# Peptides against a protein of PDB entry 2ODG, part 59

Target 1, 89 residues: chain A of PDB entry 2ODG
Amino acid sequence: MTTSQKHRDFVAEPMGEKPVGSLAGIGEVLGKKLEERGFDKAYVVLGQFLVLKKDEDLFREWLKDTCGANAKQSRDCFGCLREWCDAFL

## One batch from the design tools (peptide; made by RFdiffusion4, then SolubleMPNN)

Design b2_p20_7_s1 (from b2_p20_7, 10 letters changed)
Fold by OpenDDE base, seed 5:
Structure b2_p20_7_s1 (fold): chain B 89 residues (1-89), chain A 20 residues (1-20)
Amino acid sequence: as target 1 above (89 residues)
Amino acid sequence: DEEKKLIEEGVKKAKELLEK
């Protein structure tokens, strides 16, 4: 499936302390909402992804409920974290 | 390493946030 340059940029290197908005599918609007909920860094969202045992349905549902992500946004974010983990974990 | 430490902290923080 086709990915964005934003996705490719994120999965290409360790995430360090990148802001949550660096994640594919997470723009300024969703990023701000996530930050307000305490998910201010990409590694915190990764933490949630891992807590949910990389379950796609659970993660995407959580993302939708937490910041209002639509199907594409949640898919993009999930895919971004999945591929990052495949590369670095 | 530092990256693994951040991931661990992320997991910890995520767990804490889920409990709220």
Scores: peptide ipSAE 0.708, ipTM 0.934, DockQ to the pose 0.910
Fold by OpenDDE base, seed 1:
Structure b2_p20_7_s1 (fold): chain B 89 residues (1-89), chain A 20 residues (1-20)
Amino acid sequence: as target 1 above (89 residues)
Amino acid sequence: DEEKKLIEEGVKKAKELLEK
């Protein structure tokens, strides 16, 4: 499988206080919904990812339930966080 | 470091949000 430039840009550096919309798979629509639920920064979504112990099914299901992410969006977001953690955690 | 501090805060906030 291939990744997007957005994915590559995110996993290339520490995330700091990047907005939630910086995550691969999270566009303006999903980002707004996540922000409304309190997940306004990428590091908060990473927090949820870690709370769920990096479980793909749990995380992707959570993302779908929280912001309406489709299968590709949730896969892209999960992969983005997983690879970021591999590099920086 | 500062990055890990933010991540820790993210975990805390995520847990808080799950309790709502």
Scores: peptide ipSAE 0.705, ipTM 0.933, DockQ to the pose 0.905
Fold by OpenDDE base, seed 4:
Structure b2_p20_7_s1 (fold): chain B 89 residues (1-89), chain A 20 residues (1-20)
Amino acid sequence: as target 1 above (89 residues)
Amino acid sequence: DEEKKLIEEGVKKAKELLEK
């Protein structure tokens, strides 16, 4: 599958303290909902990704349940974190 | 390094949030 420029920009460098909205698949709507639940930074969502042992089904289900992400949004977010980890972790 | 520190903090915070 193809990726977005947003995805490519994120996986190209360490994430540092980038906001949660920097993640592919996470726009302003989902970002605000994640922030309300305490997931305000991309590294916190990465933390959840790692806690779930990088399991795609578990992570995408969690994202859907937490902020209402649809299938494409959760796929994009998961892929973004997976590729970031492959490069930097 | 700082990046690894933030990742550890992210894991910690995620675990805390899951307890709620």
Scores: peptide ipSAE 0.706, ipTM 0.933, DockQ to the pose 0.913
Fold by OpenDDE base, seed 2:
Structure b2_p20_7_s1 (fold): chain B 89 residues (1-89), chain A 20 residues (1-20)
Amino acid sequence: as target 1 above (89 residues)
Amino acid sequence: DEEKKLIEEGVKKAKELLEK
């Protein structure tokens, strides 16, 4: 599978305090919904990813339920966090 | 370091926000 430039940019460096919208698959619409639910930074979504023990089905279901992400958006976001963790954790 | 601290804080916040 291919990845986006947004994905590549995110996984290339420590995420620090990057906004939630920096995550692959998360645009302005989904980002605002996540922020409204308290997930304002990428590291908070990473926190959820880790709380769910990196389980793909659980994470993608959570993302769908939380912000209305579709299958591609949740796939892209999950893959982005997985590859970031592989590089930095 | 700072990155580790942010990740720890993210986990903490996510736990608090998780619906149960």
Scores: peptide ipSAE 0.705, ipTM 0.931, DockQ to the pose 0.799

Design b2_p20_7_s2 (from b2_p20_7, 10 letters changed)
Fold by OpenDDE base, seed 5:
Structure b2_p20_7_s2 (fold): chain B 89 residues (1-89), chain A 20 residues (1-20)
Amino acid sequence: as target 1 above (89 residues)
Amino acid sequence: SKEQELIKEGVEKAKELLEK
């Protein structure tokens, strides 16, 4: 499978204080919705990813329920966090 | 699974707290 440059940029370094919108699959629309729910930084979404024990189905369902992410967006976001964790966690 | 449901409920609760 191929990845986006946005994905590659995110997984390449510690996420620090990066905004939630820096996550692959999270554009301006989804990012705003996540921010309104308190998920303003990428690390907050990472927190949910970890609380859900990196479970793909649970995380993608949560993302869908939280901001209305479609299948591709949730897949991209999940993959982004999974690969980031593989590298840095 | 049952475990997954419990985790999901906890995350939902956490999400609600973040909204406050």
Scores: peptide ipSAE 0.291, ipTM 0.826, DockQ to the pose 0.085
Fold by OpenDDE base, seed 1:
Structure b2_p20_7_s2 (fold): chain B 89 residues (1-89), chain A 20 residues (1-20)
Amino acid sequence: as target 1 above (89 residues)
Amino acid sequence: SKEQELIKEGVEKAKELLEK
């Protein structure tokens, strides 16, 4: 399995104030939907990832329910946050 | 605020998933 450059760019450094759209798997469409729900920054979604105890199935289900992410999008987003946490949390 | 309420709803949704 390979990762995208977007993924690599995100996991390479502290996320700071990066917008939610900087997360792998989160494009313009999903980003807008997440922002409409108050999740405008990547760290807010990180918060949900952590609340769900880093559980892949729960997080991906939450993401799908919240913004309509498909399987690939939720997988990419989960992987992005997981690897970021491995490096910086 | 409205934003806070939306976030709270999102958090509660996540918490409910943990209880499944």
Scores: peptide ipSAE 0.385, ipTM 0.854, DockQ to the pose 0.145
Fold by OpenDDE base, seed 2:
Structure b2_p20_7_s2 (fold): chain B 89 residues (1-89), chain A 20 residues (1-20)
Amino acid sequence: as target 1 above (89 residues)
Amino acid sequence: SKEQELIKEGVEKAKELLEK
């Protein structure tokens, strides 16, 4: 499996105040839906990832239920947060 | 606030998934 440049850019540095749309797998459509639910920053979604104890199935299900992410989008987002945490958490 | 309520709902959804 290969990663996108968007993924590599995100996992390379502390996320700080980056918008939710900076997460791999989260485009403008999903980003807007997440923002409408209060998840406007990447770190808020990180919070959910951590609450779910980094469980892939649970996180991807949550993401799907929350913003309608498909399998690829949720996989990309999960991988992005997992690798970020491996580097910085 | 409304924003806080929406976030709380999202968190509760995640908590329910954990309990399955």
Scores: peptide ipSAE 0.377, ipTM 0.849, DockQ to the pose 0.101
Fold by OpenDDE base, seed 4:
Structure b2_p20_7_s2 (fold): chain B 89 residues (1-89), chain A 20 residues (1-20)
Amino acid sequence: as target 1 above (89 residues)
Amino acid sequence: SKEQELIKEGVEKAKELLEK
């Protein structure tokens, strides 16, 4: 499947302290909801991704339950973190 | 590195949030 420029920008470099909204699939609406739940930075969502042992079903379900992400948004976010980890972790 | 420290922090914070 094709990726967005937002995805490509994120996976191209270390994430540092980028806000959660920098993740592919996470717009302003989802980002605000994640921030309200304590997931304010991309590296915290990465932390959750790793705690779930990179399991796609578990992560995407968590994202849906936490901020209301739809199937495309959760797919984009998962893929973004997966590819980032392949490059930098 | 700073990056690795942030990753560790992210994991710990995620664990804490899951406990709520």
Scores: peptide ipSAE 0.733, ipTM 0.938, DockQ to the pose 0.909

Design b2_p20_7_s3 (from b2_p20_7, 11 letters changed)
Fold by OpenDDE base, seed 1:
Structure b2_p20_7_s3 (fold): chain B 89 residues (1-89), chain A 20 residues (1-20)
Amino acid sequence: as target 1 above (89 residues)
Amino acid sequence: SKEQELIEEGIKKAKELLEK
């Protein structure tokens, strides 16, 4: 599998206060929709990822339902959070 | 707050998925 530079940039360091749009797969459009639902920071989405027990199918479904993410976007976002957690959680 | 309500709705949806 290949990753984007955006993915690599995110998983390389502590998340801190990074905006939700810093997550791989989350562009301007999805970012705005997530922010409208209260998910303005990447760590808030991380929270949902953890609530869903890191389950890929559940998280990707949640993301799709919440902001309309397509299969690639949700896959990229999930992978981004999974690898970040592997490194820092 | 309104923000909290929105987040809680998101959490609720996640919990519903877990029980699905």
Scores: peptide ipSAE 0.323, ipTM 0.836, DockQ to the pose 0.146
Fold by OpenDDE base, seed 2:
Order: sequence, then structure tokens, then C-alpha cells
Structure b2_p20_7_s3 (fold): chain B 89 residues (1-89), chain A 20 residues (1-20)
Amino acid sequence: as target 1 above (89 residues)
Amino acid sequence: SKEQELIEEGIKKAKELLEK
């Protein structure tokens, strides 16, 4: 499968203070829901990804339960964080 | 704080998933 430009932009550099909406798969709707739950920065979601030991199924389930992400959105978000971690963690 | 409470709930959910 191919990745989006949004994915490529995110994994190319340290995420710093990037908003949660900068994550692939996280648009305005999901981003707002995540922000309402305290996950306003991409690095906070990264924290959950790490707490879940980078497990794809667990993370995607968490994301679905937290903001209503569908299969594609959770897949894109997981892939974005996984590849970022491979490069920088 | 309210923000901390929200994040802690998120962490709690993640921990519950790990225990399944």
C-alpha cells in the first residue's frame, strides 16, 4: 500500500509540538474529539501508542474507542506513529 | 485538573486493553 503526503510529512522530522491533527488518519473531526479527551498534541497520542507497547490491534482499538476512528483512519494513524518511531525513537 | 483527569481516563482504558 502507498502512504499519503500527510504521512510522509509527519514521519520525516521530529514531531515537536505538532497538533494531534497532523497525524495521518486524523482529520478535523477525529482531531477535535481527541482534543476534547486531552489528546491535543501528537506526542500525547504517541504516549498512548508507547503505553500499548506499539501493539497495532490494541492501539487501533483504543483509537476507535476514544474518537470513533474507522479501520482506515486507525490504520493510517498507527502506521504514521510506527514509522515515526522507527526513525526517531 | 480536568485535563489531567481526561488523560488519566485515556491511560486507564489503554491499561485495561493490555490486561485482556
Scores: peptide ipSAE 0.320, ipTM 0.834, DockQ to the pose 0.102
Fold by OpenDDE base, seed 4:
Structure b2_p20_7_s3 (fold): chain B 89 residues (1-89), chain A 20 residues (1-20)
Amino acid sequence: as target 1 above (89 residues)
Amino acid sequence: SKEQELIEEGIKKAKELLEK
């Protein structure tokens, strides 16, 4: 599958203090919902990704349950974190 | 704190998923 420029921008460099909305698949609507749940930084969502042992199904289900992400949004977000981890973790 | 409660809720959900 193809990736977005947003995905490429995220996976190209260390995550640092990037906001949760910098993650591919996380737009303004989902970003606000995640922030309301305490996930204001991308690295906090990364933490959940790692707690779930990088499992795609578990992470995508968690994201759906937490902020209402649809299949494409959760796929994009998972792929973004997976590729970032492959490069930097 | 409220922030801590919110994050802990998120972690709790993740732990529940791991148990499935």
Scores: peptide ipSAE 0.335, ipTM 0.841, DockQ to the pose 0.101
Fold by OpenDDE base, seed 5:
Structure b2_p20_7_s3 (fold): chain B 89 residues (1-89), chain A 20 residues (1-20)
Amino acid sequence: as target 1 above (89 residues)
Amino acid sequence: SKEQELIEEGIKKAKELLEK
């Protein structure tokens, strides 16, 4: 599997205050929807990822239900957070 | 706050998923 530059940029450094839209798979549309639900920073979504015990199926289902992410978007977002955690958590 | 309420709804959904 190949990754996007957006993914590589995200997983390469501490998350800090990066906006939710910096997550791979989260574009402007999904980012806006997540922000409207209180998930304005990437670290808030990270929190949800951790609450779900880093489970792929649960996280991707939550993301779909919360902002309408499709399979690729949720996969990309999950992979982004998983690899970030592997590096920094 | 409204923001807290929204986040709590998100967390609630996650907790429901965990119970499946």
Scores: peptide ipSAE 0.321, ipTM 0.836, DockQ to the pose 0.101

Design b2_p20_7_s4 (from b2_p20_7, 11 letters changed)
Fold by OpenDDE base, seed 4:
Structure b2_p20_7_s4 (fold): chain B 89 residues (1-89), chain A 20 residues (1-20)
Amino acid sequence: as target 1 above (89 residues)
Amino acid sequence: SREQELIEEGVKKALELLKK
């Protein structure tokens, strides 16, 4: 599968205080919904990714249930966090 | 706070998924 420039930008450096909307697959619509649920920073979503033990199915289901992400959006977001963790965790 | 309550709801959902 190919990746976006947004994905590459995210996985290339430490996450820091990047907003949740910096995650691949998380556009303005999903970002606002996540922020409304308290997930305003990318590292908060990373926390959920790690609590779910990096399980793809569980994380993608959680993301769908939390903000309405479709299959592509949840795939992109999962891949983004997986690749970031491979590089920095 | 309201933010803490909302985050807690999201975390609780993850905990439920872990039971699968």
Scores: peptide ipSAE 0.510, ipTM 0.892, DockQ to the pose 0.099
Fold by OpenDDE base, seed 3:
Structure b2_p20_7_s4 (fold): chain B 89 residues (1-89), chain A 20 residues (1-20)
Amino acid sequence: as target 1 above (89 residues)
Amino acid sequence: SREQELIEEGVKKALELLKK
């Protein structure tokens, strides 16, 4: 599967203080919903990803339940965090 | 704080999923 430039930009460097909206699959709509739930930074969502032991099904379900992400959005977000972790964790 | 409360709810959801 091909990736987006947004994905490539995110996985290429330490995420630091990047906003949650910098994650692949997280646009303005989902980003605002996540921010309203306290997940304003990408690293907070990373925390959930890690707590869920990087399990794809669990993370994607959590993301769907939390902000209404569809299948593509949750897939893109999961892939983004997985590849970032492979490079920097 | 309200922010911490909101985050806690999200974390609790994840913890419940871990039980699966």
Scores: peptide ipSAE 0.503, ipTM 0.889, DockQ to the pose 0.101
Fold by OpenDDE base, seed 2:
Structure b2_p20_7_s4 (fold): chain B 89 residues (1-89), chain A 20 residues (1-20)
Amino acid sequence: as target 1 above (89 residues)
Amino acid sequence: SREQELIEEGVKKALELLKK
């Protein structure tokens, strides 16, 4: 499958203080919901990804439960974090 | 704080998923 430019932009550099909405699959709606739950920065969601041992099913389920992400959104977000970690972690 | 409580709830959910 192909990736979005948003995905490519995220995985290309250290994420630093990037907002949660910079993650692929996380638009304004999901971003706002995540922020309301305390997950305002991309690195906080990265933390959950790592706590879940990079498990795709667990992370995607967590994301769905937390902000209502659908299958495509959770897939895109997972892929974004996985590839970022492959490059920088 | 309320923010800490919300983050904690999110983390607890992840911990529960790890038990699956």
Scores: peptide ipSAE 0.508, ipTM 0.890, DockQ to the pose 0.098
Fold by OpenDDE base, seed 1:
Formats: structure tokens, C-alpha cells, sequence
Structure b2_p20_7_s4 (fold): chain B 89 residues (1-89), chain A 20 residues (1-20)
């Protein structure tokens, strides 16, 4: 599998206060929708990822339900958080 | 706050998925 530069940039360092839009798969459109629901920082979405016990299907479904992410977007976002956690959690 | 309520709704959705 190949990853985007956005993915690589995110997983390379602690996420700190990075906005939700810094997550792979989360562009301007999805980012705005997530922000409107209180998920303005990447770490808030990370929280959901962890609450869902890192389950891919559950997280991707949640993301789709919350902001309308398509299959690729949710997959990219999940992969981004998974690999970040592997490195820093 | 409204923001907290919105976040809570998002969390509740996740909790419901866990019960699925």
C-alpha cells in the first residue's frame, strides 16, 4: 500500500494541537463538518478512535455518520490514526 | 456549552456502535 504525503506528515510527529483537517482523508469539507460537531482538533477524533478500541469498521462507520466521509476518506483517516498510535501511543 | 453538547452527541454515537 502507498500513503499520501499528508499521511506521512501526520504520523511523523506528535500531533499536539493540529487541526482535524491535518488528518489524512479529512479535507476542507469534512474538516468543517467535524468542526461543526465539536471535533475541531485531531486529538478529539483520536479520542473517538480510542473509545472505539481502534476498531476499523466501527471508526469508519462513525466517521461516515458524523461527517459523511466516503470509503477512501475514512480508510485514509483510520490508517493515519492507527499508524500515529503505533508510533506515539 | 453547545460545543460540549455536540461532542457528547458524537461520543454517544460511538457508544451506540459499540453495542452493535
Amino acid sequence: as target 1 above (89 residues)
Amino acid sequence: SREQELIEEGVKKALELLKK
Scores: peptide ipSAE 0.505, ipTM 0.890, DockQ to the pose 0.101

Design b2_p20_8_s1 (from b2_p20_8, 10 letters changed)
Fold by OpenDDE base, seed 5:
Structure b2_p20_8_s1 (fold): chain B 89 residues (1-89), chain A 20 residues (1-20)
Amino acid sequence: as target 1 above (89 residues)
Amino acid sequence: LIEEGIEHAKKLLEEEKKEE
């Protein structure tokens, strides 16, 4: 599947203090919802991803339940974190 | 607020274990 420039920008460098909205699939609307739940930084979502043992189904379901992400958004976000981890973790 | 995410994660993990 084709990745977005946003995905490529995220996976290309250390995560640092990047906001949650920097994750592929997470736009302004989803980002705000995540922030309201305490997920203000991308690394907090990474933490959740790791707590779920990098399981795609669990993570995507969590993301849907937490911020209302649709299938594409959750897929993009999962892929973003997976590839970032492959590069840096 | 973050605790809600943790709780949800735990629930999902337990549900997955039941399916195995």
Scores: peptide ipSAE 0.082, ipTM 0.638, DockQ to the pose 0.111
Fold by OpenDDE base, seed 4:
Formats: sequence, C-alpha cells, structure tokens
Structure b2_p20_8_s1 (fold): chain B 89 residues (1-89), chain A 20 residues (1-20)
Amino acid sequence: as target 1 above (89 residues)
Amino acid sequence: LIEEGIEHAKKLLEEEKKEE
C-alpha cells in the first residue's frame, strides 16, 4: 500500500502541537467533528491510539464511532500514527 | 467529551478481553 504526501509529512517529524487535521485520513469534515469532541490536537488522538494499545481494529472502530470515518480514512489515520510511533516513541 | 472518548475506549478494551 502506498502512502500519501500528508502521511509522509506527518511521520517525518515530531508531532508537537499539530492540529488533528494534520493526520492522514483526517480532512476538514472529520477534523471538525473530532475537535467538537475535544480531540483538537493530533497528540490527543495519539493518546487514544495508545490507550487502545495500538490495536488497529479497536482504533479504527473508535474513529468511525467518534467522527464517522470510513474504512480508508481510518486506515490512513491508523497507519499514520503507527509509523509515527515506530519512529519517535 | 474527552472523558466520553476514554470511556468508549475502555469499553472496547473490556469487550476484547471478554472475547479472549
């Protein structure tokens, strides 16, 4: 599976204060919904990813339930966080 | 709202453990 430029940009550097919308798979629509639920920063979503022990199925289900992410969006977001953690955690 | 998200995550984890 190929990755997007958005994915590559995210995993290449420390997360810092990047907004939730900087995550691969998270566009303006999903980003706004996540922000409304308090997930305004990428690191807050990272927190949820870690609470779920990096489990793909659990995280993707959570993302779907929380903001209505489709299969591709949740896959892209999961892959983004997984590879970021492999590099920096 | 964050607490709701965490609670949801905990529920999913508990459900997974019950399946094991």
Scores: peptide ipSAE 0.106, ipTM 0.672, DockQ to the pose 0.109
Fold by OpenDDE base, seed 2:
Structure b2_p20_8_s1 (fold): chain B 89 residues (1-89), chain A 20 residues (1-20)
Amino acid sequence: as target 1 above (89 residues)
Amino acid sequence: LIEEGIEHAKKLLEEEKKEE
């Protein structure tokens, strides 16, 4: 599978204070829902990703439950965080 | 927020364990 430019942009540099919407798979709709739940920054979602031991199924299920992410969105978001961690963590 | 996330994570982990 190919990655999006959004994915490539995210994994290419430190996360810093990037908003949650900068994550691949997280558009305006999901971003707003995540922000409403307190997940306003990408690093907060990263935190959850790490708490779940980087488990794909658990993270994608959490994301679905938290903001209604579909399979594609959760896959993109997971892949984004996984590859970011591979590069920087 | 993180506590809520952890709680949800724990729930998911327990559900996974039950499937094993």
Scores: peptide ipSAE 0.066, ipTM 0.613, DockQ to the pose 0.134
Fold by OpenDDE base, seed 3:
Structure b2_p20_8_s1 (fold): chain B 89 residues (1-89), chain A 20 residues (1-20)
Amino acid sequence: as target 1 above (89 residues)
Amino acid sequence: LIEEGIEHAKKLLEEEKKEE
């Protein structure tokens, strides 16, 4: 599988204050839903990813339950965070 | 509502541990 440019842009540099919508797989629709639940920054979603011990199934299920992410969206988001952590954590 | 998200994540983690 190949990654998107959005994925590459995210994993290439420190996360900082990037909005939740900067995560691969998170578009405007999912981003707004996440923001409504208090997950306004990418680092807040990173927090959930880490709380779930970087478990793919748990994180993707959480994301689906929280904002209605489909399988591809949750996969892209998980992969984005995983590779970011491999580089910077 | 972030508290709900955190609690849900914690629940999922606990459920996985029970399966292991």
Scores: peptide ipSAE 0.325, ipTM 0.832, DockQ to the pose 0.128

Design b2_p20_8_s2 (from b2_p20_8 with V2I E13L E14K M16E)
Fold by OpenDDE base, seed 1:
Structure b2_p20_8_s2 (fold): chain B 89 residues (1-89), chain A 20 residues (1-20)
Amino acid sequence: as target 1 above (89 residues)
Amino acid sequence: LIEEGVEKAKELLKKEEEEK
C-alpha cells in the first residue's frame, strides 16, 4: 500500500497547531463535522487516538461515529496518526 | 463541544474491557 502526499506532509513534521483537516483521510466534509464537534485541531484528534491506546479498531470506530468517516478515510487517518506518533511521540 | 466525542471514546474503552 502507498500513502498520499497529504499523509507524507503530515507525518514529516511536528503537528503544532495544524487544523484537523490536515490529517490524511479528513477532507473538507469530515473536517467540518469534526470541527463542529469540537475537534478543530489535529492534536485534539490525536488525543482521542492516544486515549484509545492507539487501537486501530477502536479509533476507526470512534472516527466513523464522530464524523461519518468511511473505511478508507478512517484507515488513512489512523495510519497518519500512527506514523506521526512513531516519528515524534 | 468535545464532550460527546470524549464520552464515546470512554464507552468504547469500557466495552473493550468488558469483552476481555
Scores: peptide ipSAE 0.581, ipTM 0.907, DockQ to the pose 0.112
Fold by OpenDDE base, seed 4:
Structure b2_p20_8_s2 (fold): chain B 89 residues (1-89), chain A 20 residues (1-20)
Amino acid sequence: as target 1 above (89 residues)
Amino acid sequence: LIEEGVEKAKELLKKEEEEK
Protein backbone atom coordinates (compact mmCIF):
# COMPACT_ATOMS: atom_id res chain seq x y z
CA MET B 1 0.00 0.00 0.00
CA THR B 2 1.06 3.58 -0.69
CA THR B 3 2.23 5.62 2.29
CA SER B 4 1.75 9.33 2.90
CA GLN B 5 4.40 11.98 3.26
CA LYS B 6 3.29 12.28 6.89
CA HIS B 7 4.10 8.59 7.34
CA ARG B 8 7.51 8.96 5.70
CA ASP B 9 8.35 12.00 7.80
CA PHE B 10 7.52 10.14 10.99
CA VAL B 11 9.38 6.89 10.29
CA ALA B 12 12.51 8.68 9.05
CA GLU B 13 13.80 9.91 12.41
CA PRO B 14 13.73 9.26 16.17
CA MET B 15 10.36 9.99 17.71
CA GLY B 16 11.51 12.22 20.55
CA GLU B 17 8.80 14.50 21.89
CA LYS B 18 6.67 14.55 18.75
CA PRO B 19 3.01 15.22 19.47
CA VAL B 20 0.42 12.51 18.95
CA GLY B 21 -0.81 14.40 15.91
CA SER B 22 2.43 13.66 14.07
CA LEU B 23 1.38 10.01 13.69
CA ALA B 24 0.03 9.02 10.29
CA GLY B 25 -3.73 8.62 10.42
CA ILE B 26 -4.04 10.99 13.39
CA GLY B 27 -5.37 14.34 12.24
CA GLU B 28 -6.48 17.30 14.30
CA VAL B 29 -9.80 15.72 15.29
CA LEU B 30 -8.37 12.42 16.51
CA GLY B 31 -5.33 14.15 17.96
CA LYS B 32 -7.47 16.36 20.18
CA LYS B 33 -9.48 13.36 21.35
CA LEU B 34 -6.31 11.43 22.17
CA GLU B 35 -4.88 14.42 24.02
CA GLU B 36 -8.08 14.71 26.06
CA ARG B 37 -7.53 11.08 27.10
CA GLY B 38 -3.94 11.81 28.13
CA PHE B 39 -2.24 10.51 25.00
CA ASP B 40 -0.59 13.78 24.04
CA LYS B 41 2.75 12.46 22.77
CA ALA B 42 3.36 9.94 20.01
CA TYR B 43 5.51 7.89 22.41
CA VAL B 44 2.51 7.36 24.73
CA VAL B 45 0.60 5.75 21.87
CA LEU B 46 3.78 3.82 21.00
CA GLY B 47 3.64 2.50 24.56
CA GLN B 48 0.17 1.07 23.95
CA PHE B 49 1.30 -0.38 20.63
CA LEU B 50 4.15 -2.20 22.40
CA VAL B 51 2.01 -3.35 25.35
CA LEU B 52 -0.34 -4.90 22.80
CA LYS B 53 2.64 -6.87 21.44
CA LYS B 54 2.51 -4.97 18.14
CA ASP B 55 -0.68 -6.88 17.29
CA GLU B 56 -2.50 -5.11 14.48
CA ASP B 57 -6.03 -6.15 15.37
CA LEU B 58 -5.65 -5.33 19.06
CA PHE B 59 -4.03 -1.97 18.42
CA ARG B 60 -6.51 -0.89 15.78
CA GLU B 61 -9.40 -1.88 18.04
CA TRP B 62 -7.82 0.03 20.91
CA LEU B 63 -7.39 3.12 18.76
CA LYS B 64 -10.97 2.96 17.51
CA ASP B 65 -12.31 2.62 21.05
CA THR B 66 -10.07 5.35 22.43
CA CYS B 67 -10.56 8.11 19.87
CA GLY B 68 -13.05 6.88 17.27
CA ALA B 69 -10.52 6.18 14.53
CA ASN B 70 -11.96 4.66 11.36
CA ALA B 71 -10.43 1.74 9.48
CA LYS B 72 -8.12 3.85 7.33
CA GLN B 73 -6.97 6.03 10.22
CA SER B 74 -6.18 3.03 12.41
CA ARG B 75 -4.43 1.27 9.52
CA ASP B 76 -2.28 4.30 8.80
CA CYS B 77 -1.41 4.76 12.46
CA PHE B 78 -0.54 1.08 12.92
CA GLY B 79 1.64 1.05 9.81
CA CYS B 80 3.40 4.19 10.95
CA LEU B 81 4.31 2.73 14.34
CA ARG B 82 5.23 -0.67 12.87
CA GLU B 83 7.70 0.82 10.43
CA TRP B 84 9.11 3.21 13.02
CA CYS B 85 9.77 0.26 15.33
CA ASP B 86 11.36 -1.74 12.52
CA ALA B 87 13.80 1.11 11.98
CA PHE B 88 14.56 2.25 15.53
CA LEU B 89 13.50 -0.31 18.10
CA LEU A 1 -5.70 10.81 32.81
CA ILE A 2 -4.49 7.89 30.66
CA GLU A 3 -5.83 5.28 33.09
CA GLU A 4 -8.94 4.42 31.08
CA GLY A 5 -7.01 3.99 27.84
CA VAL A 6 -4.37 1.87 29.54
CA GLU A 7 -7.03 -0.27 31.19
CA LYS A 8 -8.71 -0.81 27.83
CA ALA A 9 -5.49 -2.24 26.44
CA LYS A 10 -5.23 -4.53 29.46
CA GLU A 11 -8.75 -5.78 28.82
CA LEU A 12 -7.97 -6.47 25.18
CA LEU A 13 -4.89 -8.47 26.14
CA LYS A 14 -6.87 -10.48 28.67
CA LYS A 15 -9.57 -11.32 26.14
CA GLU A 16 -6.97 -12.34 23.57
CA GLU A 17 -5.33 -14.74 26.03
CA GLU A 18 -8.68 -16.25 27.00
CA GLU A 19 -9.51 -16.91 23.34
CA LYS A 20 -6.31 -18.91 22.75
Scores: peptide ipSAE 0.556, ipTM 0.902, DockQ to the pose 0.112
Fold by OpenDDE base, seed 5:
Structure b2_p20_8_s2 (fold): chain B 89 residues (1-89), chain A 20 residues (1-20)
Amino acid sequence: as target 1 above (89 residues)
Amino acid sequence: LIEEGVEKAKELLKKEEEEK
């Protein structure tokens, strides 16, 4: 599958203080919802990704339940975090 | 603010362990 430029931009460098909206699959709508739930930084979502042992099904379900992400959005977000971790962890 | 999201993750982990 092809990735977005947003994905490539995220996985290419350390995460730092990037906002949650910088994650692939997380647009303005989902980003606002995540921020309202306290997940304002990408690294906070990364924390949940890691707590869930990088499990795709668990993470995607969590993301769906937390902010209403659809299948593509959760897939893109998972892939973004997976590839970032492969590069930097 | 993150309490509910964290709790949801805990629930998912528990369910996964129960299924094993």
Scores: peptide ipSAE 0.572, ipTM 0.906, DockQ to the pose 0.112
Fold by OpenDDE base, seed 3:
Structure b2_p20_8_s2 (fold): chain B 89 residues (1-89), chain A 20 residues (1-20)
Amino acid sequence: as target 1 above (89 residues)
Amino acid sequence: LIEEGVEKAKELLKKEEEEK
């Protein structure tokens, strides 16, 4: 139920040009895989999150299929984007 | 349907990247 400092840092301010690796749950391995598939910026993944209508199951499945994220990684990434949107969207 | 939208979204992203 607790969040990481990485999560808190991300949801605290506008996203701007932050790299995809700044998303909670996205480490160097997943970040590189996402970048190879065109998701180089956090806002590009945000775009997919929004296209999927903020649906947790759909987004987490998409993330798993796209970069091989495990359950915790996809949960952390989803929560990060959800809370960012609640604050700024 | 949402499921069809997901497929279309993935398709469009792929096409855009290929056209870049």
Scores: peptide ipSAE 0.466, ipTM 0.857, DockQ to the pose 0.139

